# Peptides against a protein of PDB entry 3MAZ: the designs that were tried, part 77

Target 1, 99 residues: chain A of PDB entry 3MAZ
Amino acid sequence: VLNPMPACFYTVSRKEATEMLQKNPSLGNMILRPGSDSRNYSITIRQEIDIPRIKHYKVMSVGQNYTIELEKPVTLPNLFSVIDYFVKETRGNLRPFIC
Target 2, 99 residues: chain A of PDB entry 3MAZ as posed
Amino acid sequence: VLNPMPACFYTVSRKEATEMLQKNPSLGNMILRPGSDSRNYSITIRQEIDIPRIKHYKVMSVGQNYTIELEKPVTLPNLFSVIDYFVKETRGNLRPFIA

## One batch from the design tools (peptide; made by RFdiffusion4, then SolubleMPNN)

Design b2_p23_5_s2 (from b2_p23_5, 12 letters changed)
Fold by OpenDDE base, seed 1:
Structure b2_p23_5_s2 (fold): chain B 99 residues (1-99), chain A 23 residues (1-23)
Amino acid sequence: as target 1 above (99 residues)
Amino acid sequence: MEATGSKNTRKDEPDVSSEEIVE
C-alpha cells in the first residue's frame, strides 16, 4: 500500500526524537518529524562512527518539492525521496527508525 | 554531513552536503 508518510515519520519533538534514537539504536538512526512550521519537517539522525552524535536537518516544503537545508541544498520530489537520499548518500549508514 | 538549520553538536563525519534537484 502507498503510505502518505515515510515509515520513519513520527509526530515527536526534537527531544523525543533524540531519546528514541538513543534508547533503541538497533531500530534505526534516522527520524522524520514535524518542523516548527506546518508543511515543514526535520530529520534527526544519530550516528556512532567514533562517538554518538546527534544532528538535525531542516526539510523545507518548497512548492511541490522538499529541500534539505545543507550547505549545498538538495531538493527532492517527496519525503520518501528525502529518506532515500539520506540512506544512499551514507551508503546505508543511516537507516530509518522503525519501531 | 553538515546541518545548516539546527543546533548541532560535535563534528560530523558523513558527507551528505550537495546541491542537486532530483525528480
Scores: peptide ipSAE 0.040, ipTM 0.629, DockQ to the pose 0.092; fails the geometry check
Fold by OpenDDE base, seed 4:
Structure b2_p23_5_s2 (fold): chain B 99 residues (1-99), chain A 23 residues (1-23)
Amino acid sequence: as target 1 above (99 residues)
Amino acid sequence: MEATGSKNTRKDEPDVSSEEIVE
């Protein structure tokens, strides 16, 4: 049984996540999804600051924490914190996709 | 075939929209 996950978590593929964000941008622009590995995840975002841009971030399970693969990696205690990080770092530009 | 993994040309902070996949 999977523990509680962030509301923007969906068991979807990269392509499907992209389509979800494109189809309903008003519902949010950030999706958490399973990674290629069982314990890893990916964040797919769609920002429209200047032009629509899709990005995918690896969220690697490391011990009891999660590391967002960035130029300067960020390690957080749980997936909820990962979502919070993306929201705060973008000053609210990124919002979890709530369907 | 589609995969669930992620890849970007840049591994920057999410704060700035870089030139990745453009719609």
Scores: peptide ipSAE 0.052, ipTM 0.642, DockQ to the pose 0.160; fails the geometry check
Fold by OpenDDE base, seed 2:
Structure b2_p23_5_s2 (fold): chain B 99 residues (1-99), chain A 23 residues (1-23)
Amino acid sequence: as target 1 above (99 residues)
Amino acid sequence: MEATGSKNTRKDEPDVSSEEIVE
């Protein structure tokens, strides 16, 4: 059975993700995208606190879990939890980009 | 073309909103 992907998942490049977020900030500011030649992923975010800032986070597939590459790595059971983590940790500042 | 890996100008913090004002 094929598991569904988070709504903010798009098969786009880093550049395309950045452009999507910049073009329609009202639709959200977080995109999940494929990693490079692997079963991994990347999260691209755009925050406008002082000035618009783009950041990318590596989400590594480890077994059946996913580890967000942070100073102190965070491992979660699925990609939905990964998205939830970003939302909760920023108290809603980050929201999944929904077209 | 497949997306490239993630990269930031600064080290990623344990908290995504570290040292940032949360709205």
Scores: peptide ipSAE 0.045, ipTM 0.617, DockQ to the pose 0.094; fails the geometry check
Fold by OpenDDE base, seed 5:
Structure b2_p23_5_s2 (fold): chain B 99 residues (1-99), chain A 23 residues (1-23)
Amino acid sequence: as target 1 above (99 residues)
Amino acid sequence: MEATGSKNTRKDEPDVSSEEIVE
């Protein structure tokens, strides 16, 4: 049973997430989705800086926390904090996809 | 900030990280 999840969480594949973001960019540009296993997740983003670009990030369950797989990993206490991190680090450029 | 399975990944591509804020 899942606790409340961030609003931008969807049980979709990487391909489906990409299509969602491409179809409705006005609804947001960041999706949280299931990862490699039941306890891991992935973040898919679509940014339009110079040209539209799709990127995927692994969010790994580590104990009771979550680690965003980056060159310099970031560990956070919950998935809401993960979403908040992406929003704040881009000064609002990334926004959760809400439909 | 590194990403996986991304299209057109470049070294100089803007990214999200504690040391690289995207405008």
Scores: peptide ipSAE 0.044, ipTM 0.615, DockQ to the pose 0.099; fails the geometry check

Design b2_p23_5_s3 (from b2_p23_5, 12 letters changed)
Fold by OpenDDE base, seed 1:
Structure b2_p23_5_s3 (fold): chain B 99 residues (1-99), chain A 23 residues (1-23)
Amino acid sequence: as target 1 above (99 residues)
Amino acid sequence: MEATGSRTVEKNEPDVSSDEVVE
């Protein structure tokens, strides 16, 4: 079976993604969702360190790659790599939301 | 609103991140 999108991709708004993560934190804390235009995406995360905190990241399509808009941008070859980056960079603190 | 990600992807990253409002 072809899996063109990461398992944590959902066609939801920023608000809906936030609500999903808040409602079922045991299912994961990271969602990939459509961005403001057709070829861009956003990552919404919910981390519980001191208090629950929601953050959003822009994932911009750049040629055949994707750039995570951080202060120091990170460019990766596909959306699966984007998800992997968030997981590995946080040593598993971030996990794809799977329902 | 304009959006900028956090400085890095860290579980303790204190910087505010945001993306464009998508409804």
Scores: peptide ipSAE 0.037, ipTM 0.574, DockQ to the pose 0.117
Fold by OpenDDE base, seed 4:
Structure b2_p23_5_s3 (fold): chain B 99 residues (1-99), chain A 23 residues (1-23)
Amino acid sequence: as target 1 above (99 residues)
Amino acid sequence: MEATGSRTVEKNEPDVSSDEVVE
């Protein structure tokens, strides 16, 4: 079955995403969630490098692509690539939350 | 349009996501 959305996508708020990641850290530490409109999203991550830290990133649709709003923005062709980017750039430290 | 990454994800990247959820 082809899923048009990444497995770590959940229709949850920022607060709910944070709670999910805190409750079951063994299931992953990255969630994709809806943004302020139907074409924008947010990513919530929880890393435990020194202490537990929660971060949120905007993922904005631009044409047929998506831009991660960073100090230096990153544009990717789809949401799967967005998830892949976070995984690869952290050398696997970030993993999609799957429950 | 071709998509290209321009920078890596850093530990101190800004926390700028919205609290809102689309219904």
Scores: peptide ipSAE 0.053, ipTM 0.647, DockQ to the pose 0.064; fails the geometry check
Fold by OpenDDE base, seed 2:
Structure b2_p23_5_s3 (fold): chain B 99 residues (1-99), chain A 23 residues (1-23)
Amino acid sequence: as target 1 above (99 residues)
Amino acid sequence: MEATGSRTVEKNEPDVSSDEVVE
């Protein structure tokens, strides 16, 4: 089965994504959603290390790649790699929200 | 040697967080 989008992609707003993560933390803590531009995306995460913290990251479409807007931007070939980056960078602390 | 991953993903100012988009 060909899936063009990561399983944690949902067509939801920033607010809705936050609510989804808050309601069911056991399902994961990372959501990929549409960005302000049809070609861009955003990542919403909810980490509970010391206290619950919600953060949002821009994932900008650049040519055929995607750049995660960080202090030191990270460019990856596809959205699956973007999700993988967040998972691996946090050593599994972040997990895609699978509803 | 193996790289040690971060416990959290951090970003620094300015805030590059996304805005509200899809309802």
Scores: peptide ipSAE 0.042, ipTM 0.625, DockQ to the pose 0.093
Fold by OpenDDE base, seed 5:
Structure b2_p23_5_s3 (fold): chain B 99 residues (1-99), chain A 23 residues (1-23)
Amino acid sequence: as target 1 above (99 residues)
Amino acid sequence: MEATGSRTVEKNEPDVSSDEVVE
């Protein structure tokens, strides 16, 4: 049983997430999606700092927490915190995709 | 002191998400 999920969570593939972000950039630029049928997830972002850039981050379920795979891994207690991390770390540049 | 956040998530961060399609 899954607990409530962040509003930017969509059951879409990497390709679909990319298309969603490209088509409606005004709705946000960050999507949380399933990694598979496991407890892992992925974050897809589309930033337009210099040119449009799509990047994907692996969010691994570790016990009751989640670890974002970065050069320096970040472990958080839930998926809402994961989304919050991306928003805060980028000073608001990243915003959850809400449609 | 630790610097504040940047415009990007992380400089030269890895792109290692799965390409798996949702079943």
Scores: peptide ipSAE 0.054, ipTM 0.661, DockQ to the pose 0.076

Design b2_p23_5_s4 (from b2_p23_5, 13 letters changed)
Fold by OpenDDE base, seed 2:
Structure b2_p23_5_s4 (fold): chain B 99 residues (1-99), chain A 23 residues (1-23)
Amino acid sequence: as target 1 above (99 residues)
Amino acid sequence: MEATGSINTEPNEPNVSSDEIVA
């Protein structure tokens, strides 16, 4: 049984995620995807503040929590909170990609 | 195509929407 995942989770590669975000920017600009490790994930974003910019963030499974690898790491209890963090921290600039 | 990990491109703290120009 698959545990609930955020709606913006897709089993896609880095390249595929980038292409998805580029093709349909109106659907959102943030994708959660599998990392290279089975219990790790990555966030791919595409922001168009001035010019289109693609960035990727590691979301590492740490015990029962998840840590976003930033200069100042942020640890959250679940992947939904991870998505929420990106939304809140950017004051809504980032929105989950909903196909 | 199999999903892969990522190379973290760091945002400017504390706001993840604030960053340097990405090459």
Scores: peptide ipSAE 0.039, ipTM 0.620, DockQ to the pose 0.121
Fold by OpenDDE base, seed 3:
Structure b2_p23_5_s4 (fold): chain B 99 residues (1-99), chain A 23 residues (1-23)
Amino acid sequence: as target 1 above (99 residues)
Amino acid sequence: MEATGSINTEPNEPNVSSDEIVA
């Protein structure tokens, strides 16, 4: 079965996403959510090493692809690849939040 | 729940997990 959206996608606000990650850190530390603009998304991450740290990234729809807004932007073919990118680039430190 | 805007911060590439908190 192929899902249309990554398992860590939730229709939540930035504030709610932060609360979700804080409440159940054992379930993962990365959430994909709707962005402020249509067809765009945001990723919220929470790392708890020395102290809890929250970060947000914009994922923009560009044609049939998605671009993560970084100093050096990264364009990927779908949202599943976007999630995979964050996992791989952090060597597994980031994991999709699954509840 | 209604979605709201996000404040983008730059990751420390290639390791995006090494950056500071967003207020």
Scores: peptide ipSAE 0.039, ipTM 0.632, DockQ to the pose 0.120
Fold by OpenDDE base, seed 1:
Structure b2_p23_5_s4 (fold): chain B 99 residues (1-99), chain A 23 residues (1-23)
Amino acid sequence: as target 1 above (99 residues)
Amino acid sequence: MEATGSINTEPNEPNVSSDEIVA
Protein backbone atom coordinates (compact mmCIF):
# COMPACT_ATOMS: atom_id res chain seq x y z
CA VAL B 1 0.00 0.00 0.00
CA LEU B 2 1.25 3.47 -0.84
CA ASN B 3 2.28 5.55 2.15
CA PRO B 4 1.19 9.16 1.92
CA MET B 5 4.45 10.21 3.60
CA PRO B 6 8.02 9.51 2.50
CA ALA B 7 9.73 6.57 4.16
CA CYS B 8 12.21 8.89 5.86
CA PHE B 9 9.48 10.81 7.66
CA TYR B 10 9.52 10.45 11.44
CA THR B 11 7.61 12.27 14.13
CA VAL B 12 10.77 13.30 15.96
CA SER B 13 12.34 16.49 17.23
CA ARG B 14 15.42 18.15 15.82
CA LYS B 15 17.52 16.66 18.58
CA GLU B 16 16.11 13.18 18.09
CA ALA B 17 16.67 13.35 14.35
CA THR B 18 20.27 14.35 14.87
CA GLU B 19 20.81 11.47 17.26
CA MET B 20 19.19 9.00 14.87
CA LEU B 21 21.49 10.01 12.04
CA GLN B 22 24.56 9.94 14.26
CA LYS B 23 23.80 6.51 15.73
CA ASN B 24 23.16 4.70 12.47
CA PRO B 25 24.81 6.47 9.55
CA SER B 26 24.60 3.29 7.46
CA LEU B 27 20.80 3.57 7.39
CA GLY B 28 20.84 6.90 5.59
CA ASN B 29 21.59 10.52 6.28
CA MET B 30 18.35 12.42 5.67
CA ILE B 31 15.24 12.70 7.83
CA LEU B 32 11.97 14.50 7.22
CA ARG B 33 10.20 15.59 10.39
CA PRO B 34 7.41 17.86 11.58
CA GLY B 35 8.13 21.55 11.64
CA SER B 36 7.20 23.98 14.35
CA ASP B 37 3.97 24.71 12.49
CA SER B 38 1.29 22.16 11.70
CA ARG B 39 1.54 22.10 7.91
CA ASN B 40 5.27 22.68 7.69
CA TYR B 41 8.19 20.28 7.88
CA SER B 42 11.91 20.23 8.45
CA ILE B 43 14.68 18.19 6.91
CA THR B 44 17.75 17.19 8.87
CA ILE B 45 20.79 15.90 7.03
CA ARG B 46 24.15 14.55 8.13
CA GLN B 47 26.98 14.58 5.63
CA GLU B 48 30.45 13.16 6.12
CA ILE B 49 32.34 14.60 3.18
CA ASP B 50 35.29 15.78 5.23
CA ILE B 51 33.90 16.00 8.74
CA PRO B 52 30.43 15.17 10.03
CA ARG B 53 28.08 18.08 9.49
CA ILE B 54 24.46 18.45 10.56
CA LYS B 55 22.17 20.80 8.67
CA HIS B 56 18.48 21.66 8.88
CA TYR B 57 16.13 22.98 6.23
CA LYS B 58 12.61 24.30 6.40
CA VAL B 59 10.02 22.82 4.08
CA MET B 60 7.08 25.18 3.91
CA SER B 61 3.63 24.16 2.78
CA VAL B 62 2.38 26.62 0.17
CA GLY B 63 -1.02 25.75 -1.19
CA GLN B 64 -0.72 22.24 -2.58
CA ASN B 65 3.05 22.54 -3.01
CA TYR B 66 6.11 22.62 -0.79
CA THR B 67 8.94 25.12 -0.81
CA ILE B 68 12.42 24.30 0.45
CA GLU B 69 13.78 27.37 2.19
CA LEU B 70 17.05 28.05 0.41
CA GLU B 71 18.75 31.21 -0.73
CA LYS B 72 17.08 30.38 -4.01
CA PRO B 73 13.88 28.63 -2.91
CA VAL B 74 12.77 25.45 -4.64
CA THR B 75 9.07 24.64 -4.95
CA LEU B 76 7.92 21.07 -5.54
CA PRO B 77 4.51 19.40 -5.83
CA ASN B 78 4.78 16.94 -2.92
CA LEU B 79 7.02 15.68 -0.15
CA PHE B 80 8.22 12.75 -2.23
CA SER B 81 9.56 15.24 -4.75
CA VAL B 82 11.25 17.13 -1.93
CA ILE B 83 13.14 14.01 -0.89
CA ASP B 84 13.94 13.24 -4.51
CA TYR B 85 15.34 16.73 -4.94
CA PHE B 86 17.83 16.30 -2.12
CA VAL B 87 18.89 12.91 -3.47
CA LYS B 88 19.35 14.10 -7.04
CA GLU B 89 21.03 17.40 -6.19
CA THR B 90 23.68 15.54 -4.22
CA ARG B 91 23.98 12.81 -6.85
CA GLY B 92 23.03 10.20 -4.32
CA ASN B 93 25.18 11.45 -1.47
CA LEU B 94 22.05 12.11 0.55
CA ARG B 95 19.89 9.05 1.12
CA PRO B 96 16.61 8.72 3.04
CA PHE B 97 17.09 7.33 6.53
CA ILE B 98 15.27 4.02 6.68
CA CYS B 99 14.81 2.67 10.20
CA MET A 1 13.94 18.11 24.02
CA GLU A 2 14.55 20.64 21.31
CA ALA A 3 11.77 22.27 19.36
CA THR A 4 10.61 20.60 16.17
CA GLY A 5 11.45 23.63 14.07
CA SER A 6 14.74 24.06 12.26
CA ILE A 7 17.18 26.85 11.66
CA ASN A 8 18.11 26.87 8.01
CA THR A 9 21.70 26.36 7.00
CA GLU A 10 22.43 27.42 3.45
CA PRO A 11 24.04 24.97 1.07
CA ASN A 12 26.40 25.98 -1.67
CA GLU A 13 23.96 25.96 -4.52
CA PRO A 14 23.26 24.14 -6.65
CA ASN A 15 25.03 21.20 -4.98
CA VAL A 16 23.98 20.68 -1.35
CA SER A 17 26.84 18.26 -0.79
CA SER A 18 29.36 21.05 -1.33
CA ASP A 19 28.07 23.25 1.45
CA GLU A 20 30.73 24.95 3.54
CA ILE A 21 28.38 25.92 6.35
CA VAL A 22 28.36 23.85 9.52
CA ALA A 23 25.36 23.88 11.82
Scores: peptide ipSAE 0.040, ipTM 0.621, DockQ to the pose 0.120
Fold by OpenDDE base, seed 4:
Structure b2_p23_5_s4 (fold): chain B 99 residues (1-99), chain A 23 residues (1-23)
Amino acid sequence: as target 1 above (99 residues)
Amino acid sequence: MEATGSINTEPNEPNVSSDEIVA
């Protein structure tokens, strides 16, 4: 049985997502959460390379696809692909937060 | 109540890893 949303999706605020990642870094460092608009989302990441660093990205619903708001936007067919993109582009440095 | 929206930051493309800190 498949979930309709990625496993790292949580109905949390930006602040809550940050706290989740800080509290249990061993569980992952990437969270997908609702955006400010109905069909949009945000991704919060926490990387610990030299010091803990947090960043947020908008994932915008565009037609039947999703666009990650970057300097060079990336459009993907679904939210699972969005998560996969972040994982692959960082060569596994980013991992979905699984509580 | 805090909004669920986010302020974007840019990763180093094509790699999305970044050293930038955003609260």
Scores: peptide ipSAE 0.039, ipTM 0.631, DockQ to the pose 0.126; fails the geometry check

Design b2_p23_6_s1 (from b2_p23_6, 10 letters changed)
Fold by OpenDDE base, seed 2:
Structure b2_p23_6_s1 (fold): chain B 99 residues (1-99), chain A 23 residues (1-23)
Amino acid sequence: as target 1 above (99 residues)
Amino acid sequence: MEAKDASLEEDLNGNILSKKSDV
């Protein structure tokens, strides 16, 4: 049995993720996608504070956990927690892209 | 294990908290 993935996970490229977020901002502004290899992931976000800004974060698989590559790395137990972290730490500014 | 901080909230406020962004 395979573990489920967060609803905002899509097997898309960096470019495709950016386009998805730009085309349908009402559906959310955060996408989880495959990273540099099969074990790692990337988070693509599109925030509209002053101007639209696209950012990409690395989410590295470390053992059974995941580390968000920030200046001060954050390690979480699963990808659902990773998504939750992005939502909570931005007080809901970031929302999973659901289509 | 789990760790948390205010990094993303700070980033929302204009700080650059990731120098290892995805390429």
Scores: peptide ipSAE 0.036, ipTM 0.614, DockQ to the pose 0.112
Fold by OpenDDE base, seed 5:
Structure b2_p23_6_s1 (fold): chain B 99 residues (1-99), chain A 23 residues (1-23)
Amino acid sequence: as target 1 above (99 residues)
Amino acid sequence: MEAKDASLEEDLNGNILSKKSDV
């Protein structure tokens, strides 16, 4: 049984997440979604720094923690912390998609 | 356990710091 999930978690595909972010950018620009038939997850973001850009980050379940797949991996204790990391590291540029 | 770095911020600024995007 999974613990409560972050508010920006949606059981959607990569394509659906992209569409959600494109259609309602005022609601946020970051979605957490399940990985393909696994205990892993993915973070989909839509940034508008120069032009709209969609990116997807792998969030791998490792033991009781989660590792964001980056050149220098970042490991956090839970999915809430993962969301907080994305918000903090981008100085608020990324915000959870809440609908 | 928790570990942090500036990888994400650098990626946001255009650096290729992430692995291939998830399916």
Scores: peptide ipSAE 0.034, ipTM 0.604, DockQ to the pose 0.123; fails the geometry check
Fold by OpenDDE base, seed 4:
Structure b2_p23_6_s1 (fold): chain B 99 residues (1-99), chain A 23 residues (1-23)
Amino acid sequence: as target 1 above (99 residues)
Amino acid sequence: MEAKDASLEEDLNGNILSKKSDV
């Protein structure tokens, strides 16, 4: 069956997402979650390059697309592409959290 | 009190989304 949301999407708060990633790092290190308002989202990551680092990114719904809030914003056609971007641009360092 | 989203904490300029990988 088709899932309209990426597998790493969870209806959780920032705090809960952080706890999920910390508890089970082997399951992935990237969560997509609802933003503070409708149609917007946030991505929480936990990278372990030198030390564990939690970071959050805003993903804004803009028309039919989504914009990752970066100094140089990146606009993509759907949330699946947003996840793919994070995976690809980090050469697989970031992986969707799947549980 | 549940944590809410705030501003962006770091982006590409913070080197989080660099192409560095330990994979």
Scores: peptide ipSAE 0.044, ipTM 0.609, DockQ to the pose 0.087
Fold by OpenDDE base, seed 1:
Structure b2_p23_6_s1 (fold): chain B 99 residues (1-99), chain A 23 residues (1-23)
Amino acid sequence: as target 1 above (99 residues)
Amino acid sequence: MEAKDASLEEDLNGNILSKKSDV
């Protein structure tokens, strides 16, 4: 089965994403959602390093690729790679929210 | 209206390994 979007993609608002992650942290701590602009997205995460912290990052559609808005931007070929990047760069601390 | 999503000031790997907060 070919899915056009990562499993942790949900058509939810920033508020809803935050509530989802807070309500069921055992299901994962990362959500991909629509951005404020067409063809752009946002990643909402809930990390518990010292205390629980909610963060939101822009994922901008750039041509055929996607750029994660970081101090040093990271460009990847697709949204699946974006999710993979967040997982691997945090050595598994971040996991896609699956419900 | 919600504020626009922020960018990360430190790389994700650095934040996790150093236990740093970007707040």
Scores: peptide ipSAE 0.059, ipTM 0.599, DockQ to the pose 0.096; fails the geometry check

Design b2_p23_6_s2 (from b2_p23_6, 12 letters changed)
Fold by OpenDDE base, seed 3:
Structure b2_p23_6_s2 (fold): chain B 99 residues (1-99), chain A 23 residues (1-23)
Amino acid sequence: as target 1 above (99 residues)
Amino acid sequence: MEAKDASLVEDLNGEILEKKSDV
């Protein structure tokens, strides 16, 4: 049995995620997707502050937790918390992509 | 070649906060 995933999780590639965000920016600007390895993930965002900018973040499975690879790494207990972190840290600028 | 993964940038986040602030 697979545990529930965040609503913005899609089994898509980096390229596909970018295209999804570009095509329908009104649906959100953040996608969670599988990483290159089985238990790792990536987050793709598209922010429009001055111009549209695409960025990708690694979310590494570490034991029972997940670590967002940043200059100062952030470790959280589950993927829902990871999504929540991105939303809260940007004070709502980032929103999960809901198709 | 594929672009490298990024880190959150404080100045970018700061700019976001300015736009969201009503104060």
Scores: peptide ipSAE 0.037, ipTM 0.568, DockQ to the pose 0.069
Fold by OpenDDE base, seed 5:
Parts: structure tokens; sequence; C-alpha cells
Structure b2_p23_6_s2 (fold): chain B 99 residues (1-99), chain A 23 residues (1-23)
């Protein structure tokens, strides 16, 4: 059973997420989507700093928390905090995709 | 002095889009 999900969560594939971000960059550049397991997720981002760049991050369920798979893993209490982390860490460069 | 957006994102070390997974 899922609690309320972040607004940028969509039940889409990696490919579909990429296409969504490419088609409407003005709506945001970050999507949260299902991962390989029902309790795991992935985040797809699209930045246009110098050239368009697509990156994906694994968000693994660990107990009641979530760990973002980074060089130095970050564990947070919920998916809203995960989204907040990406927004704050990039000083607003990343924004949730809202359609 | 503020860091550039590029450096902030680069530090996240995410996987770049490639043809091996759909998750």
Amino acid sequence: as target 1 above (99 residues)
Amino acid sequence: MEAKDASLVEDLNGEILEKKSDV
C-alpha cells in the first residue's frame, strides 16, 4: 500500500521518462518512477547546462527509509525528502516535473 | 563564491542514459 506520492511520480519506464522530460522541459526536469522492485524507485533528470544530459539515480528502500545510490549514499525518511534533497542540493536547478 | 550548477550535479554521480536497462 502506497502513501501519498510526490507530484513528480509517474508509473513510467526509463525510456518514457526521458521522452517526457525532452518534450516539455519547461514543466520540470526531474521524474520519480518505479524501480526494479515494487519498493524501489529511480529518478531521471535532464539538465541543459551546456548540452542536454540525462542521468538516472537508484532510490532503494531500506527498512522504512530510502537510500539514494550516490558515491556517498544519502538515506532519507520518505520520498518527499528524496525529492527535496535533489532540489536543495542543486539550488533549484532540478525541479519536479509537473504535468 | 557559489559553485556552478554543473559541478553540483556532477557530484551526484548518477548513471548516464544508456542502452542496458529500462529501470
Scores: peptide ipSAE 0.039, ipTM 0.601, DockQ to the pose 0.158
Fold by OpenDDE base, seed 1:
Structure b2_p23_6_s2 (fold): chain B 99 residues (1-99), chain A 23 residues (1-23)
Amino acid sequence: as target 1 above (99 residues)
Amino acid sequence: MEAKDASLVEDLNGEILEKKSDV
């Protein structure tokens, strides 16, 4: 079956994503979700370093690509690459939430 | 009011980036 979206994409709100990650941390700690506007997205992560911390990132549709809104923005060709970036950049600390 | 977006670089990989800058 053709899956045009990453496995960790869920049509959930910021609040719901936070609750999902908190409730089942063993399933992963990163969710991709719809943004405030069509074709834009947000990444919600839950890291446990000293204490559990929830953070959110904007992923903006820019032309045919996607830009992660960071101090130094990162532009990637698709949402799969966006997820890969978060995983790779953190050396596996972030893992897509799969349920 | 919702919190602003975070920065992956500053929050997650500061030490890694610092090492790169030292080289």
Scores: peptide ipSAE 0.030, ipTM 0.553, DockQ to the pose 0.080
Fold by OpenDDE base, seed 4:
Structure b2_p23_6_s2 (fold): chain B 99 residues (1-99), chain A 23 residues (1-23)
Amino acid sequence: as target 1 above (99 residues)
Amino acid sequence: MEAKDASLVEDLNGEILEKKSDV
């Protein structure tokens, strides 16, 4: 049984995620997707502050938590918190992509 | 435009990952 995932989680590749965000920017600009390794994930974002910029972040499963791979890593208790972190830290600039 | 968090937005790991992985 698969536990609930954040609404912006999609079983898509990096390329597909990029295309989704580019095609429908009004639906949000952040996607959570499977990583290359089991229990790991990636976040793809498309920010439009100056110009459209696509970035990808690793979200690593570490024990019972998740660590966002940043210069200063951030560890959070679940994937919902990971999404919340991206939203909060960008003061709403990032929004989960909801189809 | 909305405010941004520099530690997140300015992080270069995304660019590094783009070079090293397709995932």
Scores: peptide ipSAE 0.036, ipTM 0.612, DockQ to the pose 0.219

Design b2_p23_6_s3 (from b2_p23_6, 13 letters changed)
Fold by OpenDDE base, seed 2:
Structure b2_p23_6_s3 (fold): chain B 99 residues (1-99), chain A 23 residues (1-23)
Amino acid sequence: as target 1 above (99 residues)
Amino acid sequence: MEAKDATLVENLNGEILSKKGDV
């Protein structure tokens, strides 16, 4: 089966994503969701280091690629790579939320 | 070097937690 979107993609709002992550931490701590604009997306994470912290990151569609809006932007070829980036760069600390 | 469960800041040198990215 061909999946055009990462498994952790949900058509939910910023608020709903936060609630999902808080409700079931064991299912993962990262959600990809629609952004405020057409082809843009947002990543919502719930990282529990000292205390639970919710953060949101903008993923901009640029041409055929996607750019994570960081101080030093990171451009990747697709959304799967975006998710992979968050997972690998955090050495597994972040995991896609899978229902 | 693999550092399972390391802090996000440690792994990304604080980049991912930058104010610019936090929207």
Scores: peptide ipSAE 0.039, ipTM 0.590, DockQ to the pose 0.100
Fold by OpenDDE base, seed 3:
Structure b2_p23_6_s3 (fold): chain B 99 residues (1-99), chain A 23 residues (1-23)
Amino acid sequence: as target 1 above (99 residues)
Amino acid sequence: MEAKDATLVENLNGEILSKKGDV
């Protein structure tokens, strides 16, 4: 079956995403959600390296691609690739939240 | 080069992502 959106995509707010990650850390620590703007998205993560830390990243729709707003921006062809980037870049430290 | 210390790897990865974009 073809899924049009990544499994960790949820139509939730910033606050709700934070609560989801805090409540069930064993299910993953990364959520993709709608951004404040129409075709943009945000990624909320919860890393427990030294202490639990919540961070939010902006994913901007640019043409037919998506750009992760980092100091050195990363542009990818689709949202699946965006999720894959976060997973691979952190060598598995970040995992999509699946419930 | 791969680090065997998971904490070190995690810290490095965290720093990479934390450079910008926390909104």
Scores: peptide ipSAE 0.040, ipTM 0.576, DockQ to the pose 0.084
Fold by OpenDDE base, seed 5:
Structure b2_p23_6_s3 (fold): chain B 99 residues (1-99), chain A 23 residues (1-23)
Amino acid sequence: as target 1 above (99 residues)
Amino acid sequence: MEAKDATLVENLNGEILSKKGDV
């Protein structure tokens, strides 16, 4: 059974996600999207700390959990937790993109 | 209440804010 997806999940490509974030930065700066032809996912962010920067993070499905590919990997129980992690760890700098 | 390891938070935050982990 497939659980509901986070509100910032969109079935879009890497390119489309970038465009969405660029066009409407007031709606948020983080998108969850499907991995290329896989069960995995990617997080696309657009931060404007010094200049606008687009970055993409791999979220790997591992068993019943999800691992964010970082120098020190972070494993979480579901995709909602993945989103919460990005929000919390950046102290609110990242916010889910909500249309 | 819970507490966070400052070094870990800074490191993870730094990774997210930098090119590290970007794929």
Scores: peptide ipSAE 0.040, ipTM 0.638, DockQ to the pose 0.071
Fold by OpenDDE base, seed 4:
Structure b2_p23_6_s3 (fold): chain B 99 residues (1-99), chain A 23 residues (1-23)
Amino acid sequence: as target 1 above (99 residues)
Amino acid sequence: MEAKDATLVENLNGEILSKKGDV
């Protein structure tokens, strides 16, 4: 059986994720999607602070945890925590895309 | 939700996330 995934997880490509965020910005600005490698994921965001900016982050499965590939990597216990990190770190600027 | 207006905190946090994370 499949374990529950965050609500903003969609089995979409990088391109599709970008299009989703651009089409319906009111629904959120962050999508979790499958990475190119098994057990890895990517986060696509569309922040609109000054101008719309699309960015992608690698979320690597490491053992039983997940590491966000940043200059200073952040390791968290599950994907829900990964999403929470993005939300809280940006103090709500990033919100999971829910449709 | 649609992004909020820019704040110093959001800018700082954005900078943090932008550090070698955009792939």
Scores: peptide ipSAE 0.035, ipTM 0.608, DockQ to the pose 0.079

